Peptides against a protein of PDB entry 5Z08. Designs and how they scored, part 114

Target 1, 168 residues: chain A of PDB entry 5Z08
Amino acid sequence: RQKDEWAKKTSSLMKQLDWFIGEHLGAMLAAEELGGPVVGELMEIDPDDLSAGFNAHGKLKKATSQPDLDRRQRRIDDIWGPQDEQGQAHKRKRGADEALAASAEMRDLIEQLMNKLVEAGGDNSATYVEIPRESAAARFLVRSKVAMFHPNDARRLRLVDFGRDLDD
Target 2, 222 residues: chain B of PDB entry 5Z08
Amino acid sequence: GLPRLIDAIEEASKIPAKRRQTPIKPTIEKLTTHLYTHGASPDSLLRLADLLTLRNHLDQASLAAITRNLYPSSTVSDEVVLRFIGALGHGQLKPTLALQALFLRWLVMVYHLLENPGVLGQVYGVLFDLLDTAAIRPQLCHLLALVTRRKHVRPFRIQAILTLSRQTGGDPNLTGLLRVFKNYYPEIIVGDATKGRASAFKHPDPQWRQHLDEIQQRRSEA

## One batch from the design tools (peptide; made by RFdiffusion4, then SolubleMPNN)

Design b2_p15_6_s1 (from b2_p15_6, 9 letters changed)
Fold by OpenDDE base, seed 1:
Structure b2_p15_6_s1 (fold): chain B 168 residues (1-168), chain C 222 residues (1-222), chain A 15 residues (1-15)
Amino acid sequence: as target 1 above (168 residues)
Amino acid sequence: as target 2 above (222 residues)
Amino acid sequence: EARKLKELEGIVKHL
């Protein structure tokens, strides 16, 4: 019974996390990787504001009225692509591909972090994931206080052990 | 013309001042006057960078005078930039720290004329590791403030600048650089030692900028 | 499983 409840809750939370990563976080992480603003500053930004694009300082230009999710993707594309219709379509596709790639990177990183923490069995030295680069995903997790870098090696990232309070 | 003046100075730079048949100062004055009036072409700029950065028998006053008048008439190549970066730090073969500070100031003032600003980003680590050198720190922090991108703001560098800031009693240039880092990572805790006034990294010489713009404008009209 | 759940709860709470 308890195991089944834990499995159901885990599945529900995983679905919520996947939704959050896919629908919200992936595009913001992709924007950060492309030289856009830091995701933590974007959390205060309405979806409509992200559609407005960013100035050279990473600040939003004033939102025009319609919060169309498709318009967000369009404005990332309006900043960096050719102004012709084909260039806009290519730019939209590229931005969507980058958002999907960022979503996949975040999912994979979270999965690796969780797996390493569980596999380590309480050995803090074994909880570190080696990251090939300091990605927007990795930085976001650290900013969110979900992960921590190794004090001497910025290529090693570990999950914050939220479960430690269970063993104590 | 400028090439002939550089030739004469290059030959004189090989000979100790006491053994020169002719004083070099009049030739240096002609060079600096020419540079002030016309600027340096990319080829001349490279030759002058070698004269400034390589060990030779030119006096410090002459080297400083050339550096202060080193107006590019065009762009600044990666090769020229790398000559000046290679001249930074401690060593018997390196220019004096006072001259290195002038080179860093020059790089700040001509940053917008670099053919590839990314070249400074590639040598970011070399520049960053020199922050402990107090004599060049003000100009070095200013250059790093221009060069810094998100990829350069690493946890170890954040910790290094925080540690150095504490050790220096909160150098305002380090605080200014840390503020640039904080633009990429808002969560960076600027400790009490860094609560001091940050440098604004203003242009070092507005008159030099104006004169550079005049030289650059003449080229666009030619 | 309980540990994975707590980790996920922690992650979701901080995101």
Scores: peptide ipSAE 0.222, ipTM 0.340, DockQ to the pose 0.283
Fold by OpenDDE base, seed 2:
Structure b2_p15_6_s1 (fold): chain B 168 residues (1-168), chain C 222 residues (1-222), chain A 15 residues (1-15)
Amino acid sequence: as target 1 above (168 residues)
Amino acid sequence: as target 2 above (222 residues)
Amino acid sequence: EARKLKELEGIVKHL
């Protein structure tokens, strides 16, 4: 009975988290990755705005033809560097794709963090996930006090142990 | 001599620690002692740069110990510099960010011994693109402060620093780098995002500097 | 399961 209640609550919270990531957080994370505002500074970003990209000031650019480069993997110079004028029509689809990609990255990162915490069995040294890059998702989790970087290696991220009080 | 120590470490680096017949720690200690006493020649520096930057089976403590004792006895070649720059960033084949921070600190400390300081200016974009990586940003800003020339100060880079400064809550290293940019273009408006303390980019290790000077002096007397 | 629930509750509370 109690186990079933925990399973139901867990499923409900997971659905709420997935909804929040997909409907709200994904677009904001994608904006941050594309050189837009930090998550929490702008509450509503339309995926169409992501397709237009951001100027060096973090403001929406008018629909100038930014080349279809993998913007999520772009570095600072690629984001704020000189833009060549190619191809308007593929842009709207791209903003939605960036939001979806950001949502997927956040979901995957949370899942990895939770799995590592469970697998560690109380060994704090084993709770770290290796992140391939310092993403907007990773930074957001740290700002939100959900995760912490390893003190000696910022490629290693761990979940804050919210469950510690159950074993005490 | 130093070449034989490097040979032994190179061979050991090909083998996982659990499969090595002999512990490598004593050889690493001999290497670091030799480096501390005599420094590394240009040829030895290149071999050590490969050991430090290429994926191998050496432990992080050994790599860090070698890096901390990597005193050049002479000059630092472009090839050595490019090995360290090529090791920066994210990826499974790249060294840890902690080790990358040590490499950047080393480049700062040996900057005056570079055969061609202009080599860092050629890879300026690669360095600048890594400013978003928090773990290496302090040392990266210091290196960029040394390397920056008028040709590197572009409007998009000015704005990139300003944006990143806002995103980081005014990182003092970014503010320090922006002050270096302002030396070339006084008209740069340091926006509200850069209100705060700037890093002075002081030498990261005065004792290491003194010991380097002693090693360099012994060469000039020989 | 209880631990996973508490972790999720913690995550959702901080987001």
Scores: peptide ipSAE 0.217, ipTM 0.341, DockQ to the pose 0.276
Fold by OpenDDE base, seed 3:
Structure b2_p15_6_s1 (fold): chain B 168 residues (1-168), chain C 222 residues (1-222), chain A 15 residues (1-15)
Amino acid sequence: as target 1 above (168 residues)
Amino acid sequence: as target 2 above (222 residues)
Amino acid sequence: EARKLKELEGIVKHL
């Protein structure tokens, strides 16, 4: 009985989380990855807004050197590229693909973080997931106080142990 | 047994969720538990591949749960592989891109169990042409990294990856795939945009691998 | 299972 209720609640929460990630968070994370606003600083970004490009008054903060140049060139091509129906369809498709990629990354990251926490059996050293990059998803989880970076290694991320109150 | 569970799910898949007399979730849970414990035979894999890849009335959570527990008890046939490959891309009849990413992840994890690994090499072009789809790109690059042979490394594909890498701001998965290409042709100039961190294409789920190995080991003892 | 539920509840409350 109690296990069935926990299973039902877990399933319900997973569905809610999946919905939130897929319908809202994915697009916002994709916007952040594309050099848009940080998740939580701006309201709901419609996937159509991702395709429309950020208006001219988006504060071009001085993005430092390396990977930003090609993203900028793409952004320029996306802003000034032919506004034909095919170009708009390609932008919408691309925005949708990036939102889905961000959603998948967030989901996979949460799943890995939860699995590692369960497997660690209370050993905090074993709770860390090695992340390939500091993604918008990883940064969002840290800002939300859901996850923490290893103090000496920003490539290692762990879930905040919300279950600790069960063992006490 | 597993065939009866598949029969029940196949019948339920023909009916919209709102019109089903019985909830399908308990049957899906029994199926996933059975798959986790025993794996799927080649015949069962084919039937499950059809359920996963063909348009039906099953919910995405159920399809994802089946895919995550799709442990082969034996080998994976060309037919099963081709069902999953045929489900990739854009279209109203195609599975969601999220589910397609799970299929590609599955193919990576079962690659060593393919009856004919060469089948993926035959459909290399189909896979390669999907690299522009960001939602499946990580798993697709990983699969291509496993499948790539010298015959696949062509000038037009090198240029296509380089172009896409520039367009994506140096996606580490594309950089990883370019490194695989460079193993066959060392003269490939991976431009400065590719000096970034490449994906190492590590196994996507070590626990899933371990559990698969346990299922496969039971087959060798029988 | 109970731990997984608490972790999910914690995640959902902070998101």
Scores: peptide ipSAE 0.224, ipTM 0.358, DockQ to the pose 0.235
Fold by OpenDDE base, seed 5:
Structure b2_p15_6_s1 (fold): chain B 168 residues (1-168), chain C 222 residues (1-222), chain A 15 residues (1-15)
Amino acid sequence: as target 1 above (168 residues)
Amino acid sequence: as target 2 above (222 residues)
Amino acid sequence: EARKLKELEGIVKHL
């Protein structure tokens, strides 16, 4: 019974995270990779407003409306897009492809970070993921205090152990 | 005249200093004196650009002395500009970074004499990709500040400057360039990167400018 | 599973 509830909650949170990455974060990360605003620093996304997207129970607060991210992405596209209709279409497609790529990178990075933390069995030295580059995704996770770099090697990233209270 | 001095230096540049029959230094001094007094014609500028940018046996002091006295008597052609731009970056066939910094400084000081200022806009990407090279960054940022137009301000370039600014601890030249970008797109949130000291990109050498103006005026009176 | 849930809760709380 309790395991089934945990499995259901895990599945629900994973779906919410996937949705957040796909619908919101991917476009912002792509914008950062493309040289747009740094996610959380340059967009007056109050960390409290991104965090306001999730209540203390992991429920998406509707406050970061799909319209605002779409509006921000549109604004970036409007600022940097080709002026012709064909150029706008090509740019929209390229922006969508870059958002998808950023979303995939973030998903993969989170998955690797979680898997390494679980596999390490409490060995902090084994929790590090090697990252091929300092991506917008990696930087975002560090800024969000979800991950941290190795103190001596910025190519090594680990998840903050939110589960530590279970083993103590 | 200037062409004969260039001929002598071109021939000497093919030969290692130890194998030259005559010292080249007196000919370099005559060249620099001539350039200081009369400036260089477009044809002479092209020949001198080749001497400065192509690998040869001229010493760095001679190349620097020619560059410091490279006053155009007229306009600067696209071809001359492209020689200097093509000489930028890393590589065994490239001029030293110190000499590249002098070339960039020269391009800043003669920017108003370019036949087509748009040529630098066409090679904007090449210039921008060199911002990581610390030795040329001050002059490169100044040149980019002159060249930058709305079409060059792109998200990837904004982020590249922001990233490089963080990595460099807030280089004032990068902050200055980012302010130029913000002039085209005021909505660019640059955060703390622009709170620091920015370069004002003042003219690098007011005395050189004044002397250039005197050379240019003599041409308009002839 | 419980650990994975807590990690996800932590991630979601900080995002």
Scores: peptide ipSAE 0.179, ipTM 0.311, DockQ to the pose 0.308

Design b2_p15_6_s2 (from b2_p15_6, 7 letters changed)
Fold by OpenDDE base, seed 4:
Structure b2_p15_6_s2 (fold): chain B 168 residues (1-168), chain C 222 residues (1-222), chain A 15 residues (1-15)
Amino acid sequence: as target 1 above (168 residues)
Amino acid sequence: as target 2 above (222 residues)
Amino acid sequence: YRKKLLELQGIVEHL
C-alpha cells in the first residue's frame, strides 16, 4: 500500500516535471542558450517578494506566481517578438527545435542525476554525472540548487541530496 | 515629532510583542508616514539604523516597512553606513538575510547621499566575502558595482568571482560584477564563465528615487 | 521509491 502510494506520487510528480520542462522550461532554456534572459534567477528581489522567504539554500521561495512566468514570457516574447512574417516562421521553427532540444537535455540530465544518486547508495563520489558541456539546463539546475558541480571539475554534476536535508 | 516616535519604538523594541501594553503597529505606521513625508535627519537615521540592525523584539514586517521608508532628508554618515554593513552576514544576532538584502538595496539607493562614499571602499573586503551568500548576492553585487575601484580589482578577487560564477551556474549578478572589473582590467576574460546575460544593475526602485529627490529638494529650499 | 519521491519533491520545490 505505502509503496503503491509512493509510486503514484512519484509518477504524478514526474509527469508534472515533464510537463513543466516541455511547456515552460525548454523554451526559456533555449532562450538562455541564444543569449536571452537567464532562467530561474531572481534578477530583482522585490521587497514584497521578501515575504515569500528564502529556501534552505538562500533562494527566495518565489511563489509560483504567474507574474514571473508572465515577465519571463514577456521577455521571451520580446526576444521572439514579431519581426516580418517569413523571418518569423524560420525563427519560430528554429526556436521550437531549440526548445525541444533543451527540453530533452533537461529531461535526460535530471534522469541521469536521479539515477546516479540512487545507484550511488550514499557514496557522494559516485553521484556525479559527466556532462558533455555546460548547458543552460545544467546551469539552471545549479542555479535552482537542484544540482551542484564538482568543486574541481565543471564537467561533473551531481543532484543535491534532498533526503539528507529532511533528516537533519 | 520624529524623535518622539523613535523613542516610543525604541522602548517597545525592548519588550516582546506579547508583553506590550499597546500595539506597536500604529506607531510604526506613524513613523513610516513621517519618514515618507519628511525623511530622516542624520541623527534620526543613526537611531533608526540601530533599531534595524540590532537585535530587538520588533517584527520583520515593521523592520522592513521602516527600511522601505528610510528616506534621508540630508546626507548619510559613515556611522550609519557602518551599522548596516556590520549587520550583514550570518549570525544569531544579525538581521534576517531578507532584511540584509533591503539594507543593501537601501545603500545602493542612497549611495549618492553618502558623506564619504570611500567608507564602502574601506570595507570592500567584508562586502566581497559575502558574495557566496545567495540571498543577498543580487544587491551585494549591485553595491559592489558602485563601490569597485581599480584598487579593489585584484587577481584573487577576479578568480574568486570566476570560481563562484561556475559554482552558481553563471549568476548574472556575478557576471555584471565581472563586467565592472573588466572596465578596470580589459584583459579579464568574462566569456567562458558567463554564457549568461549580465545584470545591468539598474536602479532598484525609480519611484523611491523620485520621492527621495523630492525630499532632498525640500531641504535645499529651506 | 521513497528516495526517488523525496528527490522529485526536492526538485519540484526548487524549480
Scores: peptide ipSAE 0.186, ipTM 0.689, DockQ to the pose 0.308
Fold by OpenDDE base, seed 5:
Formats: sequence, structure tokens, C-alpha cells
Structure b2_p15_6_s2 (fold): chain B 168 residues (1-168), chain C 222 residues (1-222), chain A 15 residues (1-15)
Amino acid sequence: as target 1 above (168 residues)
Amino acid sequence: as target 2 above (222 residues)
Amino acid sequence: YRKKLLELQGIVEHL
């Protein structure tokens, strides 16, 4: 019973994560790789946003999470100014392909990070994934405080162990 | 005049909001309107810097409103600058990080009016050591981009930015600051940190700049 | 399963 509930919750969270990566994060990561805005960062802290204060993680407490995603997406769309119809179709296709690639990279990276953390059995040295490059995906996970680089090796990334705080 | 408004706010700042006989908001509105129209003299700037940086009973909205309207009518003294720099960082007596970000933004916007821009170079270490504070980092990097000279670009600071850039997942403001460092030392390998977008450190508020220029012009005609 | 669930919860909460 309890194992089945955990399996069901795990599957549900995986589906939600996959959806989030595919529908929202992939396009933003692709935009970052193309020199667009950095995902999760406020490039301009509006004085009004400053009045809302910061959460414990140093992020602005914005009342509505939805408007920020839409504003960032609009800025990405505005950076890709009007090229001719054929150029727009090729840009849309390239943008879609890059979003899919970024989504796949993020999924694979999360899976590797999770697998290494499970396999390490408590050995922190064994929790590191070797990354071929510092991708937008890797950077995003670090910014989100989901992952950390090895202090001496930027090619080694590990998942933050969210489970350790439960054994005390 | 402005001095009388500051006097009233200084007295009100000593008293908790619930114990004030008169609401402070109308006086703050008069102050901000006056500042918007005429700017602040050096003496008024110093008094306002004390109100903004010292712990008192003024609400955050009032402090933010004063800071947003803190137009210098003339120059900005070293003493005023040092009050704002002294207010940066963590501590029970320090302003909120949100207000500190507004102070740094203000210093960026009035940088060309500093009596001695070198004063910021003297406190460069203090500013640099605050780069880990995410809430103020954007404005801090912009200010450091203006202040940085060859003497400040040291190996340990290069390494500190590179390390912090990795730890922050390539903060574009840190990448922007590292590009400023690279202007002095081209051999700086901005490694994987260059793959991210660097901040261009654009003026934070063009309308504020235009209004400041109008206030400054009125002084030159008098 | 529990560890994976906790890790996923942590990831989703921080994203």
C-alpha cells in the first residue's frame, strides 16, 4: 500500500516535471543558449518588484507567477524580430528544434543527477555527474539550487540531497 | 522649504507610526514633490541619506519613495556616498536589501554627479565582497562596472568572480563585470561564463535621467 | 522509491 502510493506520487511528479520541462522550460533554456534572457533571473529589478521583498532564496516575492513567464516569453519573441515568411518558418522550426533539444538535455541531466545520487548510497564523492559542457540546463539547475558544481571541477555536477534533512 | 519638510520627517522618524499625532504620508508626499521639482541640495542630500540609511520608524514605502525622488540639484558629496555604502550588507541596523538595491541604483544614476568618483574606488573591496548577496548583485555589478580600474582587477578578485559565476549558474551581471575586467586584462579566460548573456549595464531609468538633467540645467541657468 | 520521491519533490519545489 504505502509503496504503491509512493510509486504513484513519483510517477505523477515525473509527469509534472516532464510537462514543465517540455511546455515551459525548454523554450526558455533554448532562448538562453541563443543569448536570450537568463532563465529565472530578473534582468531588471523594478523598484516596484523590490517593494514586494525577497523570499528566503533571494528571489523576488511576486504575487502572480504567471505574468513573469509571459513577459519573458514576449521578450524572447521580441528578440526574434520579423524576418520574411520563409525566414520566420525556418526560425520557428529552429526555435522548436532547439527547445526540444534543450528539453531533452534537461530531462537527461535530471535523470543522471537523480540516478547518481541514488547509486552513491551516501558517498558524496560518487554523486557527481560529469557534464560535457556548461549548458543552460546545468546553469538553471544551479540557479534554482537544485544542483551544485564540484568546488574544484566545473565539469562535475551533483543534485542537492533534499532527503538528508529527514534523517535527523 | 525642503529643510522644514526634512525637519518634520526627522522628528516623525523618531516616533513609531502608531504614536504619531499626525500622519507622515502627506509630509512624505510634499517632500517627494519638492524633490521631483527642485532636487536636493548637498546639505539636504546628507540629511536625507541619514534618514534613509539609519534605523528609524519610517515605513519602507516612504523610504523607497524618497529614494526614487532623490534628485541631486548639484553634486553628491563623499559623505553622502559613504552613508549609502555604509548601509550595504547584512545587519540588524542596516536597511532592507530591497532598499539597498535602490541605493545602489541611485549611485549608478548619479555617478556622473559625484564630487569625487574616486571615493567609490577606495571602498571597492567593501562593494566587491557583497557580490554574493543576490538581492543587490544586479545594481552592485553595474556600479562596480563604472568604478572598476586596473588597480582593482586583482587575481583573487578574478577568481572570486569566476567562482561566484559558476555557483550562480552564470549570472549575467557577473559575466558583465568580468567583461569589464577583461578590458584591463585581455588574457582573462572568461571560460564557460561567457556562454551566458552578459549584462550591458544600461541606464536603469532613462526617464529619471532626463528629469535629473532638467533639474541640473536649472541650476546652471541661475 | 521514497528517496526518489523526496528528490523529485525537492526538485519541483525549487523550480
Scores: peptide ipSAE 0.197, ipTM 0.697, DockQ to the pose 0.305
Fold by OpenDDE base, seed 2:
Structure b2_p15_6_s2 (fold): chain B 168 residues (1-168), chain C 222 residues (1-222), chain A 15 residues (1-15)
Amino acid sequence: as target 1 above (168 residues)
Amino acid sequence: as target 2 above (222 residues)
Amino acid sequence: YRKKLLELQGIVEHL
């Protein structure tokens, strides 16, 4: 019973994560790889947004995240904005292809990070995934405090162990 | 006049809000209106810097409102600058990180009015050591971009920014600061960790700049 | 299973 509930919850969260990556994050990561805005960063903190306060990690509290999402979406839309119809179709197709590639890269990276953490059996040295390049996906996971680079090797990335409290 | 408004706020700042006989908000509104219209003299700036940086019973909204209207009518002294720098970092006696970010933004916007810009160069180490504080990093990098000279660009600071850039997933403000360092040492490789977009360090508030220029012009005509 | 669930929860909460 409990295992089945955990399996169902895990499957549900995986579907939500896949949806988020595919529908929202992939396009933003593709824009970053193409020299667009950095995903997850408040490039311009409006003085009025400073009043909303930051969490312990320097992120704006959730209430003001909607305007930033809309500004990010507008900036993505502006990167792909209304140039001539043919240029737009090619940009849209290229943008869709790059967004799909970025989504696939993010999914694969998260899967590798999770698998390595599970396989390591508590050995922190075995939790590192070797990454071929520092991608927008890898940087985003680090900014989000989901992953950490090895202190001495930028090619090694590990998942933050959110489950540590279970081994006590 | 402005001195009397400051006197009233200084006295009110010593008393907890629940024990005040009169609400302070109307006096703060009069102060901010006066500052917006006329700016602050050097003497008034020092008194206001003490109110903003020292622990007192003023609410955060009032402190932010004063900071947003802190237009110098003249120059900014070293003493005023040092009050704001001394208020930076972590500690129970220090202002909130949100207010510290406003102070750094203010220093960027009034940098051209400093009596001695070299004072910021003397405290460069203090500013640089705060780069790990995410909440103030954007404004701190902008200020450091203005202040940085060849004497500040040291190997240990280059390595510190590169390490921090990797740990932050390529913060564009750190990349922007490394670009400033590269102007002094072209051999600095903005490595793989800095493949992110660099910040351009544009003026934080063009409207505030324009209004400051209007206040400064009135002084030159008097 | 529980560890994997907690890891996924942590990921989703931080993204």
Scores: peptide ipSAE 0.191, ipTM 0.680, DockQ to the pose 0.283
Fold by OpenDDE base, seed 3:
Order: C-alpha cells, then sequence, then structure tokens
Structure b2_p15_6_s2 (fold): chain B 168 residues (1-168), chain C 222 residues (1-222), chain A 15 residues (1-15)
C-alpha cells in the first residue's frame, strides 16, 4: 500500500516535471543554447526588486517563478521576432525542434542524476554523472541548486540529495 | 536645507522607531525630494554614506529610498567610496545584501564622478573576493568591469572566476567579467568554461543617468 | 521510491 502510494506520487511528479520541461523549460533552454537569455537569471536587478531582498541562494524573495518565465519567454519571442512568413515557419520549426531536443536532454540528465543518487546508496563519490558537455540543462540545474559540479571536474555532475533524512 | 534634514535623520537613526517622538518618514521624504532636486554636496554625501553604511535604527525602505536618490551634485570623494566598499560583505554589522547591491549599483552609476577612480583599483581584492556572494554579484561584476586594469588580471583571479563560473552554472556576469579580462590577456579561454551569454554591463538606469546629468549641468552653470 | 519521491519534490521546488 504505502509503496504503491509512493509509486503513484512519484509517477505524478514525474509527469508534472515532464510537462514543465516540455511546455516551459525546453524553449528557454533552447534559447540559452542559441545565445538567448540565461534561464533562471536575474538579468536586471531592479531597485524595487532589490528592496524585496534576496534569499541565501540569490533569488528574489517575492519572485514567483511564473512571472519570470513570462518575461523570459517574451524576450525569446523578441529575439526570434517576426521575419518574413516563410522564414518564420522555418524558424518556428527549428525552434520547436531545438526545444524538443533541450527537453529531452533535460529529462535524460535528471533521470541519470536521480538514478546515480539512488544507486550510490549514500556514497557521495558514486553519485556523479559524467556529462558529455556543459549544456544549458546542466547549467540550469546548477543555477537552480538542484545539481552540483564536482569541484575538480566540470564533467561530473551530481544531484543535491534532497532525500537525506533530516537526522531526527 | 539639506544639512538640517541630515541632522534630523542622524538623530532619529540613534533611536528605535518605537521610541521616536515623531515619524521619520516625512523627513526622509523631504530629504529624498531635496536630493532629487539638488543632489548632494561632497560633505552631505559623506554624512549620508555613514547613515547608509553604519548600523542604525533606520528601516530598509528609508535606506533604499535615500540610496536611489543619492545624486552627487559634484564629485564623489575617496572617503565616500571607501564607506560603501567597507559596508560590503557578510556580517551582522553590515548592511543587508539588497542594500549592498544598491550601493554597488550606485558606484557604477557615479563612477565617472569619482575624484579618484584609482581608489577602487586599490580595493580590487576586497571587491573580487565577494564574487561568491550571489546577491551582489551582478552589480559587483559590473563595477569590476569598470575598475579592472591589467595589473588586476592575475592567474589566480582568472582561475577563480573560471571555477566560480562553473559552480554557478555560467553566470553571465562572470562571463562578462572574463571578457573584460580577455581584453588584457587574449589567451584566456572563456568559451569552454562558460558557454553562456555574457552580460553587456549596460547602464543600470538611463533615467537616473539623465537626471544626474541635469543636476551636474546646473552646477556647471552656477 | 520514497527517496526518489523526495528528490523529485526537491527538484520541483527548486525549479
Amino acid sequence: as target 1 above (168 residues)
Amino acid sequence: as target 2 above (222 residues)
Amino acid sequence: YRKKLLELQGIVEHL
């Protein structure tokens, strides 16, 4: 029973994550790979945003993730702005293909990171995934404080262990 | 006048808000209005720098409002600069990181008015060692981009930025600073460590700049 | 499963 509930919750969260990656993150990651805006960055620290303060991770306290996503998407749309109709269709298709590729890369990377963390059984040295390149996906996970690079090897990435039992 | 407003705020800053006989907000508003209209003299800037950087009982909104309106009517002295630099970093006696970011932004916006721009070069190490502080990094990188000279571009600092850039997932401000370093040492490989977009370090507030120019112009006509 | 769930929750909270 409890195992089945955890399996269902895990499946539900995975679907939500897949949706988030596919619908929101993939296009932004693709834009970053193409030299667009950096995903998750406070590009412009407005004085008013500064007055709201930053958390210990450098994120604005009041910044709900959603408004920032919309601003970033608009900037991507502005960068990709209306060229001629035929050029737009090809650019849209290319943009969609790049977004799909970025989404797939992010999904695969998260899966590898999670699998390695589970397989390591608490051995931190065994939790590292070897990444073929520093991708927008890898960088985003590091910026989001979801993953960490090995201090001496930028080809080795590990998931932050969120499942460490707080020693009661 | 401005000195009397500063006197009133200095005295109020010594007293907890709950023990003040009069609300300080109206006096802060008068101060910020005066600063917006006339700017601050070098002497007033020093006094305001102390109010902003030293621990007192002023609220963060008041400190931020003063900082946003801190238009120099003249030059900015080394002493004023050093007060703001001395306020950077971690510690219970330091201003909040949000306020520190405003100070760094201010230093960027008034950089051309410094009596001695070299003063920032003398404290380059202090500024550089704060790059790990995420909350101030954008403005700090911008300031460092202005301040950096060939003498500051050392192998250990190059390596420190490269390492920090990896650890931050390619912070574009760090990439921007590395590009500045590359201007002095073209052999610096930026791309392999940071496939991210570099910050262009654009002026933080064009309207603030325009208003500063108007205040500075009035002084040249007097 | 629990560890994987907690990790996914942590990921989703930070993204």
Scores: peptide ipSAE 0.188, ipTM 0.689, DockQ to the pose 0.339

